Peptides against a protein of PDB entry 2AKA. Designs and how they scored, part 85

Target 1, 299 residues: chain A of PDB entry 2AKA
Amino acid sequence: MEDLIPLVNRLQDAFSAIGQNADLDLPQIAVVGGQSAGKSSVLENFVGRDFLPRGSGIVTRRPLVLQLVNSTTEYAEFLHCKGKKFTDFEEVRLEIEAETDRVTGTNKGISPVPINLRVYSPHVLNLTLVDLPGMTKVPVGDQPPDIEFQIRDMLMQFVTKENCLILAVSPANSDLANSDALKIAKEVDPQGQRTIGVITKLDLMDEGTDARDVLENKLLPLRRGYIGVVNRSQKDIDGKKDITAALAAERKFFLSHPSYRHLADRMGTPYLQKVLNQQLTNHIRDTLPGLRNKLQSQL

## One batch from the design tools (peptide; made by RFdiffusion4, then SolubleMPNN)

Design b2_p16_7_s3 (from b2_p16_7, 9 letters changed)
Fold by OpenDDE base, seed 1:
Structure b2_p16_7_s3 (fold): chain B 299 residues (1-299), chain A 16 residues (1-16)
Amino acid sequence: as target 1 above (299 residues)
Amino acid sequence: MQEEIERILEEIDKLL
C-alpha cells in the first residue's frame, strides 16, 4: 500500500508529457476554494516551506500538481525542468511564477495546462494534490471580464471526474452557506461522497462565535467530514514566522479553545496530512482495478 | 510513453 501514491504519480507524469492530463480520470485530490480562502497556506504548511506564489487577486493561474514524497533529503523537481534539483524554495516559487507567465502571457490569464511539481522532504507524508485557481467574481487588472467563468470551467474539468476527490477549503470568518468551495462541491458531489471539508481562519472568527457545529459535521454533513486548521496570519507570513512554530501555535489554539478542545486530536495541519494520505491511498486502491482495465485498453 | 505505461501496468498487476 505504501507505493500506491508514487505509482499514480508516475501515471500523472507520463500523461502530462503527452498533454492528456485533463482527459484522464486518475485518482486524485483537487483543491478548491475562493481567493484568499487559505489554500496556498495549507499546502505550504504540509511542506513546511514558503514556495507558492503570493499576492492579491488570482495567484494560481494554472493547475499545480503537487506531489509530496517522503524522503531523507529535501528538494523539489519540476516535470518541465527534468534533472534540475531545487533546494532553495524561493527559487521554486520563482519557477512557478516564470512557468505560469510563459504560458499565460502578460494579461494574467489562466491556462488549463498543469505545472507538475514534486517535493521530496523528510517532513511530508506521500500525498498528491492538484491546486486549482481560486474562484473569484471580480476581474482584477488586465483579466478578461469572463475570468470567473473561465476559472469555473477549469475547475469543472477536474472536479466532475468520478475519481477526483475534492478538498473544499472554506474560511470560518465568512458565511459557510456562501462558501464558493462548498457550492462547487455540492454541484458535482450532491451526496457529499467525494468532498473533504477544510475550515481555515478559525482564529479570525468574531468573539463569541465558533465553527463547532461545522467541525462536528452537523451543519453541512460530508461523508468524509471536516478538518479545522489555523494558518499563519499575513503578518506572520510577512514577518517570516517559522511554519514549525505556527504548527505548534495551531495545536495550542485547538487545545485551549473551549469550543474545539474536545476535537483537538482530529484538527490541525498534521492531522489533515494523515487523513489526506490515508484517503488518497484508499481511493487509489479502490479505483486501481478500473484504472488497470482503462490503461490496458489504451495499449 | 507506451513502455512506461506497460511498466506501470506490470506494477499494478503485482498489487492486485
Scores: peptide ipSAE 0.413, ipTM 0.907, DockQ to the pose 0.623
Fold by OpenDDE base, seed 2:
Structure b2_p16_7_s3 (fold): chain B 299 residues (1-299), chain A 16 residues (1-16)
Amino acid sequence: as target 1 above (299 residues)
Amino acid sequence: MQEEIERILEEIDKLL
């Protein structure tokens, strides 16, 4: 079973090499969320490195197929730069930015053409995620006036596929009923069968408020439930606070909070990573007979 | 690509 995610990664690489990204309903997890919902921080916390583009506005402008592979060594590889091993994760960030700009131009446009990034690390479980552009309503700078719709259309190309699981990232310090992530998930998965909820910014909620009812799956039920996480603050990121220290602080947060203590063993980034690995593995197994038949019909 | 897909199919068949 440990080989199911790597097997699908080989399929993803093969199809990306021929430009046929659209025709195969591969078992995958698409990451969706509003701008500043904390998506990038969740992904970086899995790796334990700062490697994603950061800034104001649309940060992710192309789909990022992030393939995490458990290994004894730590390095990254891009499908577009075969044979180049990256050991400095700042260089990984710069390559994502450069490759994004090469295809989209300098005008902060978006492109549906994925970037394929594989990260080998002893600190990760086998896990593949497709990071998608953050949903935004307001064009900034040189962005086209229809950027909201362009992003929506791009997301729909992934999340409408039956074999796509949806990681819906929502901040707790905003009205969950207004979550862009949960809205798009509910549109394409009205029964909540394919959606996993992630609640970020639990540490930024107003005093006397909590997300207990959400995390207990009582407010907006998802079959796959919700997992709360605590990311580094912007001050912590700017101060280069270590991710390992942040994960320890996250554990302490859940254990010490009266509303979340009873859930603490089913919360936090390490638990989220385990759940996603298990759910993706099981989902691949369930879809494998159908995938086999589809692959055979293409030969 | 066809050879890679064939190899993947053989691996899938061992898992089913």
Scores: peptide ipSAE 0.414, ipTM 0.908, DockQ to the pose 0.611
Fold by OpenDDE base, seed 3:
Structure b2_p16_7_s3 (fold): chain B 299 residues (1-299), chain A 16 residues (1-16)
Amino acid sequence: as target 1 above (299 residues)
Amino acid sequence: MQEEIERILEEIDKLL
């Protein structure tokens, strides 16, 4: 069962190498959310390393196919530079930035062409995620005036696929009814069958408010439910606060919070990683017969 | 590439 995710990773790599990613509906998880919703922080918390580009505005400008592979060793590999092993995750960040700029130029534009990054680590479960550009309404700097629509169109290329699961990342300190992530998810998955809700910034909610009804799946029900997480603050990231310490603080947050204590064992980054691994594995199993037939027809 | 797809198909067939 643990081999299903690596098997689909080989398919993703094969199709990415030929530019035919659009023709095969591969079982995958697309990560969607507004700018600053905490998507990159969730992914870095899975790896336990700082390796994603940081900055103001649209940071992710190409889809990042992040393939996490449980291994005894820790290193990263890019599909576009085969044979190079990265052990310094700052170099991984720099390579993402360089490869992004190579395709998009310096104008902070976007490209639908994925970057394929595989991370081997003893601290990860097998998990593949497609990190997508953050939804925005306002162009920043040299961004094209239609950037909102370009991002939307790019996201739609992934989330409209029947075999695409949607990790909808929403901050708790904003109106969930206005969540860009949940809006796009509801547009393409009106029955909430493919969507997993992630609620970030639970630690930044106003005093006397909580997201209990959301996390209990009572406010905006998703079949796959919601998982709350607490990410490092931007100050903690800039200060290079240890991710392990942040994960301990996250657990303490849920255990100590009156509204979330009863949910604490079904919250936090480690639980999210486990759930995503299980859901992706099961989803691959369910889609595998159909995928087999599609692959055979393409030979 | 075709050979890789064929190998993947063989692996899928072992799992079905």
Scores: peptide ipSAE 0.401, ipTM 0.904, DockQ to the pose 0.587
Fold by OpenDDE base, seed 5:
Structure b2_p16_7_s3 (fold): chain B 299 residues (1-299), chain A 16 residues (1-16)
Amino acid sequence: as target 1 above (299 residues)
Amino acid sequence: MQEEIERILEEIDKLL
């Protein structure tokens, strides 16, 4: 079972190399959410490194196929520069920025062409995620006025696929009924069969408010449920606060909070990573017979 | 690519 995710990674790499990314319904997890919802922070917390572009507005401007692979060594590799091992994750961030700008230009435009990044680490479970551009309504800089629709169309290319699981990232300090992530998920998955809810910014909720009903799956039920996480603040990110310390603080938050203490063992980034690994593995297994038949018909 | 897909298919068949 542990080999199923790497097997699909090989398929993803093979199809990315030929530009056929859009037509294959590969078992995958697409990460969706509004701007500043905390998507990048969740992904960085899985790796335990700062490696994603940061800034105001749309930061992810191309799909990022992030392949996490458990290994005895820690390094990253890009599909577009095979054979180069990155051990400095700041160089990984710079390469993502450079490769994004190479295709989209410096105008903060978007491209549907994925970047494939593989991260080997002893601190990760096998997990593949497709990080997608953050949903926005307001163009920034030299972005085209229709950027909202361009992003939406890009997201729809992934989330409409039957074998795509949806990691819907929503901030708790905003109206969850208006969550862009949950709205798009409900549009393409009205029965909530493919959607996993992530609730960020639980530490930034107003005093006397909580997201307990959401996390208990009572407000907007998803078959796969909700997992709360606490990310580093923007100040902590800018100050390069250690992710390991942030994960410890996250655990302490859930254990100490009156509304979440009883859920603490089913909350936090490490639990989310475990759940996603298990769900992706099971999903691959369930889709594998159909995938096999499709692959054979293309030979 | 075809050879890689064939190898992947063989591995899939071992898992089914």
Scores: peptide ipSAE 0.403, ipTM 0.904, DockQ to the pose 0.575

Design b2_p16_7_s4 (from b2_p16_7, 10 letters changed)
Fold by OpenDDE base, seed 5:
Structure b2_p16_7_s4 (fold): chain B 299 residues (1-299), chain A 16 residues (1-16)
Amino acid sequence: as target 1 above (299 residues)
Amino acid sequence: MQKEIEEILKEIDELL
């Protein structure tokens, strides 16, 4: 069973190499959320490294197929530069930025062409995620006026696929009824069958408020439920605060918070990673017969 | 690509 995610990774790489990514309903998890919802921080917390582009506005400008692979060694590889092993994750960040700019230009435009990044680490579970551009209404820099619609159309190419699971990332310090992530998820998954809710910024909620009802799956029920996480602050990220220390602080937050203590064993980044690994593995298993038949018909 | 798909299909068949 542990080999199912690597098997699908090989399919993803094969199809990425031929540009056919749009036509294949591969079992995958698409990460969706508004700008500054905390998507990149969640992904970096899985790896335990700072490696994603950071900044104001739209940072992810191409789909990032992030393949996490449990290994005895720690390094990254890009599909576009096979054979180069990256051990410095700052170089990984720079390569993502350079490869993004190579295709989109420096105008902060977007492209639907994925970047495929594989990260080997002893600290990860096997997990593949597709990080998608953050939803925005406001163009920044030289972005086209219709950038909101371009992002939406790009997201729809992934999230409309039946075999796509949706990791909907929403900040708790914003109105969850207005969550861009939950809205798009509800549009394409009205029964909440494919959506996993992630609630970030629980530590930034106003005093006397909490997201307990959401995390208990009572407010906006999803079949796959909600998982709360606490990311590093932007100041902590800029200050290069250690992710391991941040994960310990996250655990302490849930254990010490009156509203979340009873949920603490079903919260936090390590639990989220475990759940996503299990859900993706099971989802691959369920979709394999159909995928096999589709692949056979293409030969 | 075809050979790679054939290999992957074989591996899928071993897992099913």
Scores: peptide ipSAE 0.399, ipTM 0.902, DockQ to the pose 0.569
Fold by OpenDDE base, seed 3:
Structure b2_p16_7_s4 (fold): chain B 299 residues (1-299), chain A 16 residues (1-16)
Amino acid sequence: as target 1 above (299 residues)
Amino acid sequence: MQKEIEEILKEIDELL
């Protein structure tokens, strides 16, 4: 089965180069969630590197089109600086920050203009994700007072598209009924056809509580179900804890937890990556005839 | 750009 994900990546790059990202409903996965829901940690765990901006409040301020490509070599490339190969992932982080600030200014504003980042790695499956700004209700620091609505409007540009799958990231240590990710997903996907649930922070739940009913798809059913993950703590990130060691700890968590042991083979970051690769590949295949006709009509 | 889209369309047509 040919690499359908790289084919769509070429389309994404072509349309990003002309600023016409709005006119094509490309098959993609948009990542949505509240601030501090664990979105960036999930993406970094796929790559096995620390490379995303960190900080308080809104960390992602532009859409990040993250194109993961399985390769024998490890490096990153940006669409805005073609021909430059990044082998230091700290330089990747700095480039995201610099390119964000170039467009948004220093006031921590947001822009709907994507950053296109391709990461080649032997440790990834082919997978494209659009990381979106974290939903917030309260402006922090120099953020504009309407930042909540600006973020919402930006997210809606992606998640309203019929060919957009939604990776809804929700923390388990918060009321799932109040999940910003699941609320926006329910608004644009009321039948739960396009939404994949990710439950983070399962290791931070109160003693005697669990997310079993959520993970078993019994509480808030999604057709594509839920996958639980355990991310590194902020202390582990600041301490540069190895992601491979964190993935081993995640596996141990699910296997040793009485409420999750029976689900352990359908949980964790490696399983999530596999599911997303499969879901995106199948979704591209299903949408490809319609996409072909749309592309032909634009020529 | 048009040429790139045309090449992508050709590849799509080979997959359909």
Scores: peptide ipSAE 0.405, ipTM 0.903, DockQ to the pose 0.580; fails the geometry check
Fold by OpenDDE base, seed 1:
Structure b2_p16_7_s4 (fold): chain B 299 residues (1-299), chain A 16 residues (1-16)
Amino acid sequence: as target 1 above (299 residues)
Amino acid sequence: MQKEIEEILKEIDELL
């Protein structure tokens, strides 16, 4: 069973090489959320490195197929740069930016063509995620006036697929009823069967408020539940605060908070990574017989 | 591509 995620990674790579990625109902996890919801920070916390583009507005402008692979060595590889090993994660960030700009041009437009990135690390579990552009309502700079709809249409290409799990990332310091992530998830998964809730920014909630009812799955029930995480603040990122130290602070946050202490063993980034690994593995196993038959019929 | 898919199918059959 440990080899199921690597097997699907090989399928993803094979289909990416022929440009058919958007049309395949492969067992995968799509990451959805509003701009600044904390998606990129969650992904970087899994790796323990700063390697994703940062900035204001739409930062992710192409789907990023992020394949995490447990290994004794730490390096990254892109499918578009076969044979080049990246050991500097700043160079990984720069390559994502360059490859994004190569396809989208200078207008900060979006493209549905994925970037495929594999990260080998001793600090990760086997896990594949598709990071999608953040939902926005307001065009910035020279973006087309219909950019909101272009992003929505791109997300729908992934999240409408039956074998797509949805990692819905929502900030706790905003009204959850207004969460862009949970709205799109509810549209395509009205029974909450394919959706995993991630609640970020729990440390930024107003004093005397908490997300306990959400995290206990009582407010907006999802079959797969909710996991709370605490990401680095923008000040911590700018100050180059170590991710390992941030993960220790996250654990301390949940253990010391009166509303979350009883949930602390089912919260935080390390627990989220374990849950996603297990859920993806099980989901691949359940879909594999149908996938086999589909692949055989294409030969 | 076809050869790669055939190899992956063999590996799937070993895991099922």
Scores: peptide ipSAE 0.416, ipTM 0.904, DockQ to the pose 0.619
Fold by OpenDDE base, seed 2:
Structure b2_p16_7_s4 (fold): chain B 299 residues (1-299), chain A 16 residues (1-16)
Amino acid sequence: as target 1 above (299 residues)
Amino acid sequence: MQKEIEEILKEIDELL
């Protein structure tokens, strides 16, 4: 069972190497969210390292196929840089930025061509995620005026696929009815069968408000439910607060909060990682007969 | 690529 995610990773690498990104409905999880929804922080919290581009505006400008592999060693490898092992995760961030700029140019445009990054770590479960550009309504800098539609079209290439699960990342300190992530998920998954809700910024909600009804799956029901997480604040990131310390603070938050204490064992980043590993493994198993037949027809 | 897909198909068949 532990080998199903690595098996699909080999398929992803093989198809990426030939430029055939679009034709195979591979079992995968696409990560969608509005700009500043906390998407990058969730992914970095899985690895326990700062390695994603950061800044104001659209940070992710190409799809990032993030392959997490449990290993005794910690290093990263890019498909475009075969044989180079990265042990410094700041160098991983710089390589993502450089490879993004190489393809998109300097104008902060987007490209549908994925970056394939594999991270080996003793701190991860086997998990593959496709990180997608953050949804935005306002062009920044030299971005084209239609950037919102370009991002939408890019996201639709992934989330419309039947074997694509959707990790919809929404901030709790914004109106959930207006969540860009849940809107796009509802457009392509109206019955909520493929969507997993992540609620970030629970620590930034107004005093006397909570997201209990959302997390209990009562407000906008998803078959796969919702998981709340608490990310580092921008001040904590700038202050280089350790991710391990942040995960301990997240656990303390859920255990101490009157509205969330009863859910605390089904909340937080470690639980989210476990759920995603299990859901992806099961989803691969369920789709494997169909995938086999499709692969055989291409030979 | 074809050889790699054939190897993956063999592994899939062993898991089914």
Scores: peptide ipSAE 0.406, ipTM 0.905, DockQ to the pose 0.572

Design b2_p16_8_s1 (from b2_p16_8, 8 letters changed)
Fold by OpenDDE base, seed 5:
Structure b2_p16_8_s1 (fold): chain B 299 residues (1-299), chain A 16 residues (1-16)
Amino acid sequence: as target 1 above (299 residues)
Amino acid sequence: SAAEAVAAALSTLPDA
């Protein structure tokens, strides 16, 4: 069976080249979450590299179409600079920052125009994600006072599409009932059919508390369920803790935790990556016939 | 052309 994810990647690239990305209901996964929810860390854990912009406030300011492609080689390519292979992932980070600033300026504004980044790696499964700006209520720097609504409007352009799956990233050390990610997901997917829950910061919960009920899909049920992950702490990032070591620590966390031990085989970044690959593949298979018919009618 | 790129991508879709 032909790999369906690379096929959709070719469609995404073709539509990006003509400026129609926002209007097409392509089968995709949009990543949503509040600021500091751990979205960027989840994506970096898939790649096994530090390559996303870091900082306080709104870091992701344009949609990032991240196309992960399993390959024998490791490098990145941007659609806006075809033919340039990036092997240094710090240069990838700098290019994202530069390309973001080129469109938004230095005022920390946002733009709905996607950045398309493809990463080839032996350590990834084929997976395409759209990283979206983190939801915020507080403007920073020279951001417009309505930045919260601008971000919301941008997210809605993706998550309202019927063929869009939603990866809702919520931190466990905050009230999950008030999760920005779960709120927006419930607004556009009230039956929980398109939403995959990711629970981060499980290692930062207060002693004697746990997210077992959420992870067991008992509190806020989603058809596609919840997956817990443990990202590197800021101390680990500053200390340049290797992502491979962090993934081992994550596995140890789930296996050793009394509340999560029974779920350990259905938790963690590697399991999340596998689930997303499978769900996206199946979703593409289900949506392709309708997409083909729609595209043929527009030609 | 953009239309050709789209057509090329569509041609790689499996037959229904």
Scores: peptide ipSAE 0.050, ipTM 0.724, DockQ to the pose 0.596
Fold by OpenDDE base, seed 1:
Structure b2_p16_8_s1 (fold): chain B 299 residues (1-299), chain A 16 residues (1-16)
Amino acid sequence: as target 1 above (299 residues)
Amino acid sequence: SAAEAVAAALSTLPDA
């Protein structure tokens, strides 16, 4: 069976080259969440490398089309600099920052123009995600006072599309009823048909509290359910804890926790990656015939 | 051209 995710990647690249990315209803997964919800950490955990910009405030300021491709070799390529292979993921981070600054300037503004990054790795399944700017209420630096609404408008360009799946990333150590990710998902997907819930920061919950009811899909039901993950803490990041060790710690967390032990085989970053690969593949299979007909009628 | 890239990508789509 032909790999459907690489096929859609070729379509994404082709449409990016003609500047029509914003208007295409391609089968894709958009990643949404508040600032500091753990979106970038989830993506880095898939790759097993530190390669996304870090800092305070809005770090992701352009959509990042992250195309993960299973390969025997490990390297990254950007669509905006074809032919350059990056093997140092620190250089990947620097290129994202440089390309972001090139388009947005120095005022920390946002742009709806995607960055297209392909990562080849033996540690990934085929998976494409669109990382979107984190929702924020507070402008930083020279950002316009309406930056919250600009981000929202940008997110809506993706998540309103019928063929867009929504990876809603919410931290467990905050009130889930106030989750920015789940609020925007509910607005555009009121029946919860296109939304996959990710619950981060399960290790940072107050003692005596747990997210069991959420993870069991009993509190705020989504058709596609919830998956809990544990990212590296800021202390772990500062201490240069590698992602491999973090993934082992995540597995240990779920297995040892009284509230999550029975769910442990359906939790964690590796399971999330498998689920997203399967869901995206199936979603492409279901949507591609209609998409082909639409595109052929426009040519 | 961008049009050729789109056409090439479309040609790889499975038949409906």
Scores: peptide ipSAE 0.054, ipTM 0.731, DockQ to the pose 0.680
Fold by OpenDDE base, seed 2:
Parts: C-alpha cells; structure tokens; sequence
Structure b2_p16_8_s1 (fold): chain B 299 residues (1-299), chain A 16 residues (1-16)
C-alpha cells in the first residue's frame, strides 16, 4: 500500500510550484501556539536535531511546511533549492533564516508564503507538519504594531480549513484556560473534533500542581485528546544537551511522577510522533476521496 | 509544467 503521507507531500509540492492561487484544503496538521510555548522544540525532538531558528520574540515568521520522511539516510532538502542536500543541520537553520529574510526583509515582518523543508531520517516516522508563527500580543523590535493581527490572520488561513488538523501546543506552567493555542483552536473547532492538544513544560509546574485533569481529557475535552511532553530546558539547549538524552529524561519524568505514571505509555515525544503519523494517515484516507473529486472537477 | 506535475500527482491517487 502506497504511503499516503508521501502522496500528499507530492500534492503539496505540486501546488506550491503553481503558486498561491491553489487554495486547496489539503489534509494537514497545523502547529499553533504562543511564543515560547515549545513548538520548535517539539519539532526538533521529532528529528533529533537542532535546526530551527532560535531567539526572542517571533522566530517563525513564515509558515514552515516540515515534511518528515523515514529514510536510511539523514539529510534535508528545500523546495526552493532543489538538488542541494543538507547534512549539517546548522546549515539548515541558516537557510531557513536566510530564506525568511529574503522575503520579509530586515524589519522582522511576516510572510504567508511557506518554506518547504523535507527531512529524510532513519529516526522519523512519515509526518508532515505546518509550523506557524507563534502568537504574540506585544510587538518586538521593528515589528508593526498590528503584528498580532497579522499573525492571527495568517494562522486563520490554515486552521479554518475543514481538512486541517490543529496541533495546539500549550505550556503547563501557564494558565491552560487562557492558552492562545487552545483559544484559537476552540474558535475554529468549537466541538474539538480536529484539535490535538500538546502540553509542554510539565517539568516546570509549581510544586504541588499538576496537569493530570487536562491530560486525562477532563478539563477541556478534545476528541483527539492531549499528549504531554517534556522538552529540553533553555539551559539544556544552551549546554547542547543531546536530544536522545532528553527523550530518556522525558520517559523517566512520566514514569516517576505520581500524577502521570499511569499515563506514561500515552505520553512523551515518541508517542506523540506515532499518534500524529496515525492520525494524519487516517485523516488523509478519510479526506482523499473528496479531495480527488474536487481536483477532478477543476481539471 | 506545474499543471502537469499536479496531474501526475493526482494520477498516483488510489482509485476511489
């Protein structure tokens, strides 16, 4: 059976080549969250490499279509520079920054034009995610005063689509009821049918508090539920802590925590990756007949 | 052409 995710990747690449006018409701997962919610760290943990831009404020300024492909080799390719294989993931980071700056200029503006990045790795499952700019309320640097609304409008272009699944990334050490990710998800998916909750920073919660009720889907119920993850701390990132070691620490965290031990087999980055692969595959299977009919009617 | 690429991609879709 042909892998459905690579099939949709070929459609995405073909439509990107035609230009912005192909507003097709492709089955995809859009990643949403506030600034510093841990979105980039979740994506890097899937790859097992540091490759996303880092910094204060809005780091992701263009949508990043991240196509993970299971392969015997490890390298990255950009759609905008076909034939160039990147084996150094620091160069991947630099290319994302350079390609972002080429379109947005030096004023840290945003653009709705996606960057398409494919990562081949033996450590990934087939998975496509659209990383979207982090929601912010406060302009930083030379950003326009309406940057919050620009980001919101950009996110809405993706998350309002019926075939878009939403990966809502929320930090546990903040008020989850006020999560920017969960708010936008509830606005466009009020019945919680296409939203997957990710709870980060569980290790940074105040002593005597936990997110058990959220993770058990009792507080803010989503049909697709919640998955807790523990990312590397900023200190760990700065200290170049290995992602493999961080994933082992994450597993230990869930197994040893009194509130999460019973959930440990349904938590953590490896489980999240499996769930996303399965959910995306199933979602493509369910939507593909309708998509085919729509595309055939446009030919 | 981009249209040919789309058509080629569509042709790889499993029959409904």
Amino acid sequence: as target 1 above (299 residues)
Amino acid sequence: SAAEAVAAALSTLPDA
Scores: peptide ipSAE 0.049, ipTM 0.727, DockQ to the pose 0.610
Fold by OpenDDE base, seed 4:
Structure b2_p16_8_s1 (fold): chain B 299 residues (1-299), chain A 16 residues (1-16)
Amino acid sequence: as target 1 above (299 residues)
Amino acid sequence: SAAEAVAAALSTLPDA
């Protein structure tokens, strides 16, 4: 069976090279969530490496097309510097920051121009995600006062596309009814057909509370459901806790928690990665015929 | 060229 995700990756790369990313409704998964919702940690947990910019405020300032490719080797490549293989993921982080700053300048502005990053790893499933800037209501540093709206406009360029799936990342230790991710998803996908819910920070919920009803898809139903994950704490990240150890702790969390034990086999980062691979593959299969027809008519 | 890359990528798409 033809690998559909790599095929779409080639299309993404080709369209990025010609600057037509915004006009093409490619089958893809856009990652949305508020600042500090745990998006970066989810993506890093897929790779098993720390490679995304970190800090206070808006960290992701350009769309990051993250192409995960299962391979016997481990390295990263950027579309903007083809042929350079990165084996040090700290250098990957620095390149993302440098390339972001090159386009946005020093004022921590945003740009809709994607960064295309491909990561080859034996530890990943084939999966492509578009990481989008975190939604914020408060400008940080020298950001323009309308930065919230600029971010929203950027997100809308992706999530309004019919072939875009939405990975809505929401923290459980905040009011899920007020989740920025779920709100924007509901705005553009009112029937919940394109949205996959990710619930982070389940380990940080108040004692006596749980997100069972959400995870069971009973509170805010999505056709594609919800998956809970437990990311490393900031203390664990600062302490350089190994991601593999964190994934084991995540598994233990779900298995030992009275509210989540029955869901444990359908929770956690490895399961999320598997589901996203399957969802994206199926979505590509369903959308590609229509996309081909559209593209052929434009040639 | 970018145009050639797009054309090549499109040619690999399965038939509708």
Scores: peptide ipSAE 0.054, ipTM 0.728, DockQ to the pose 0.680

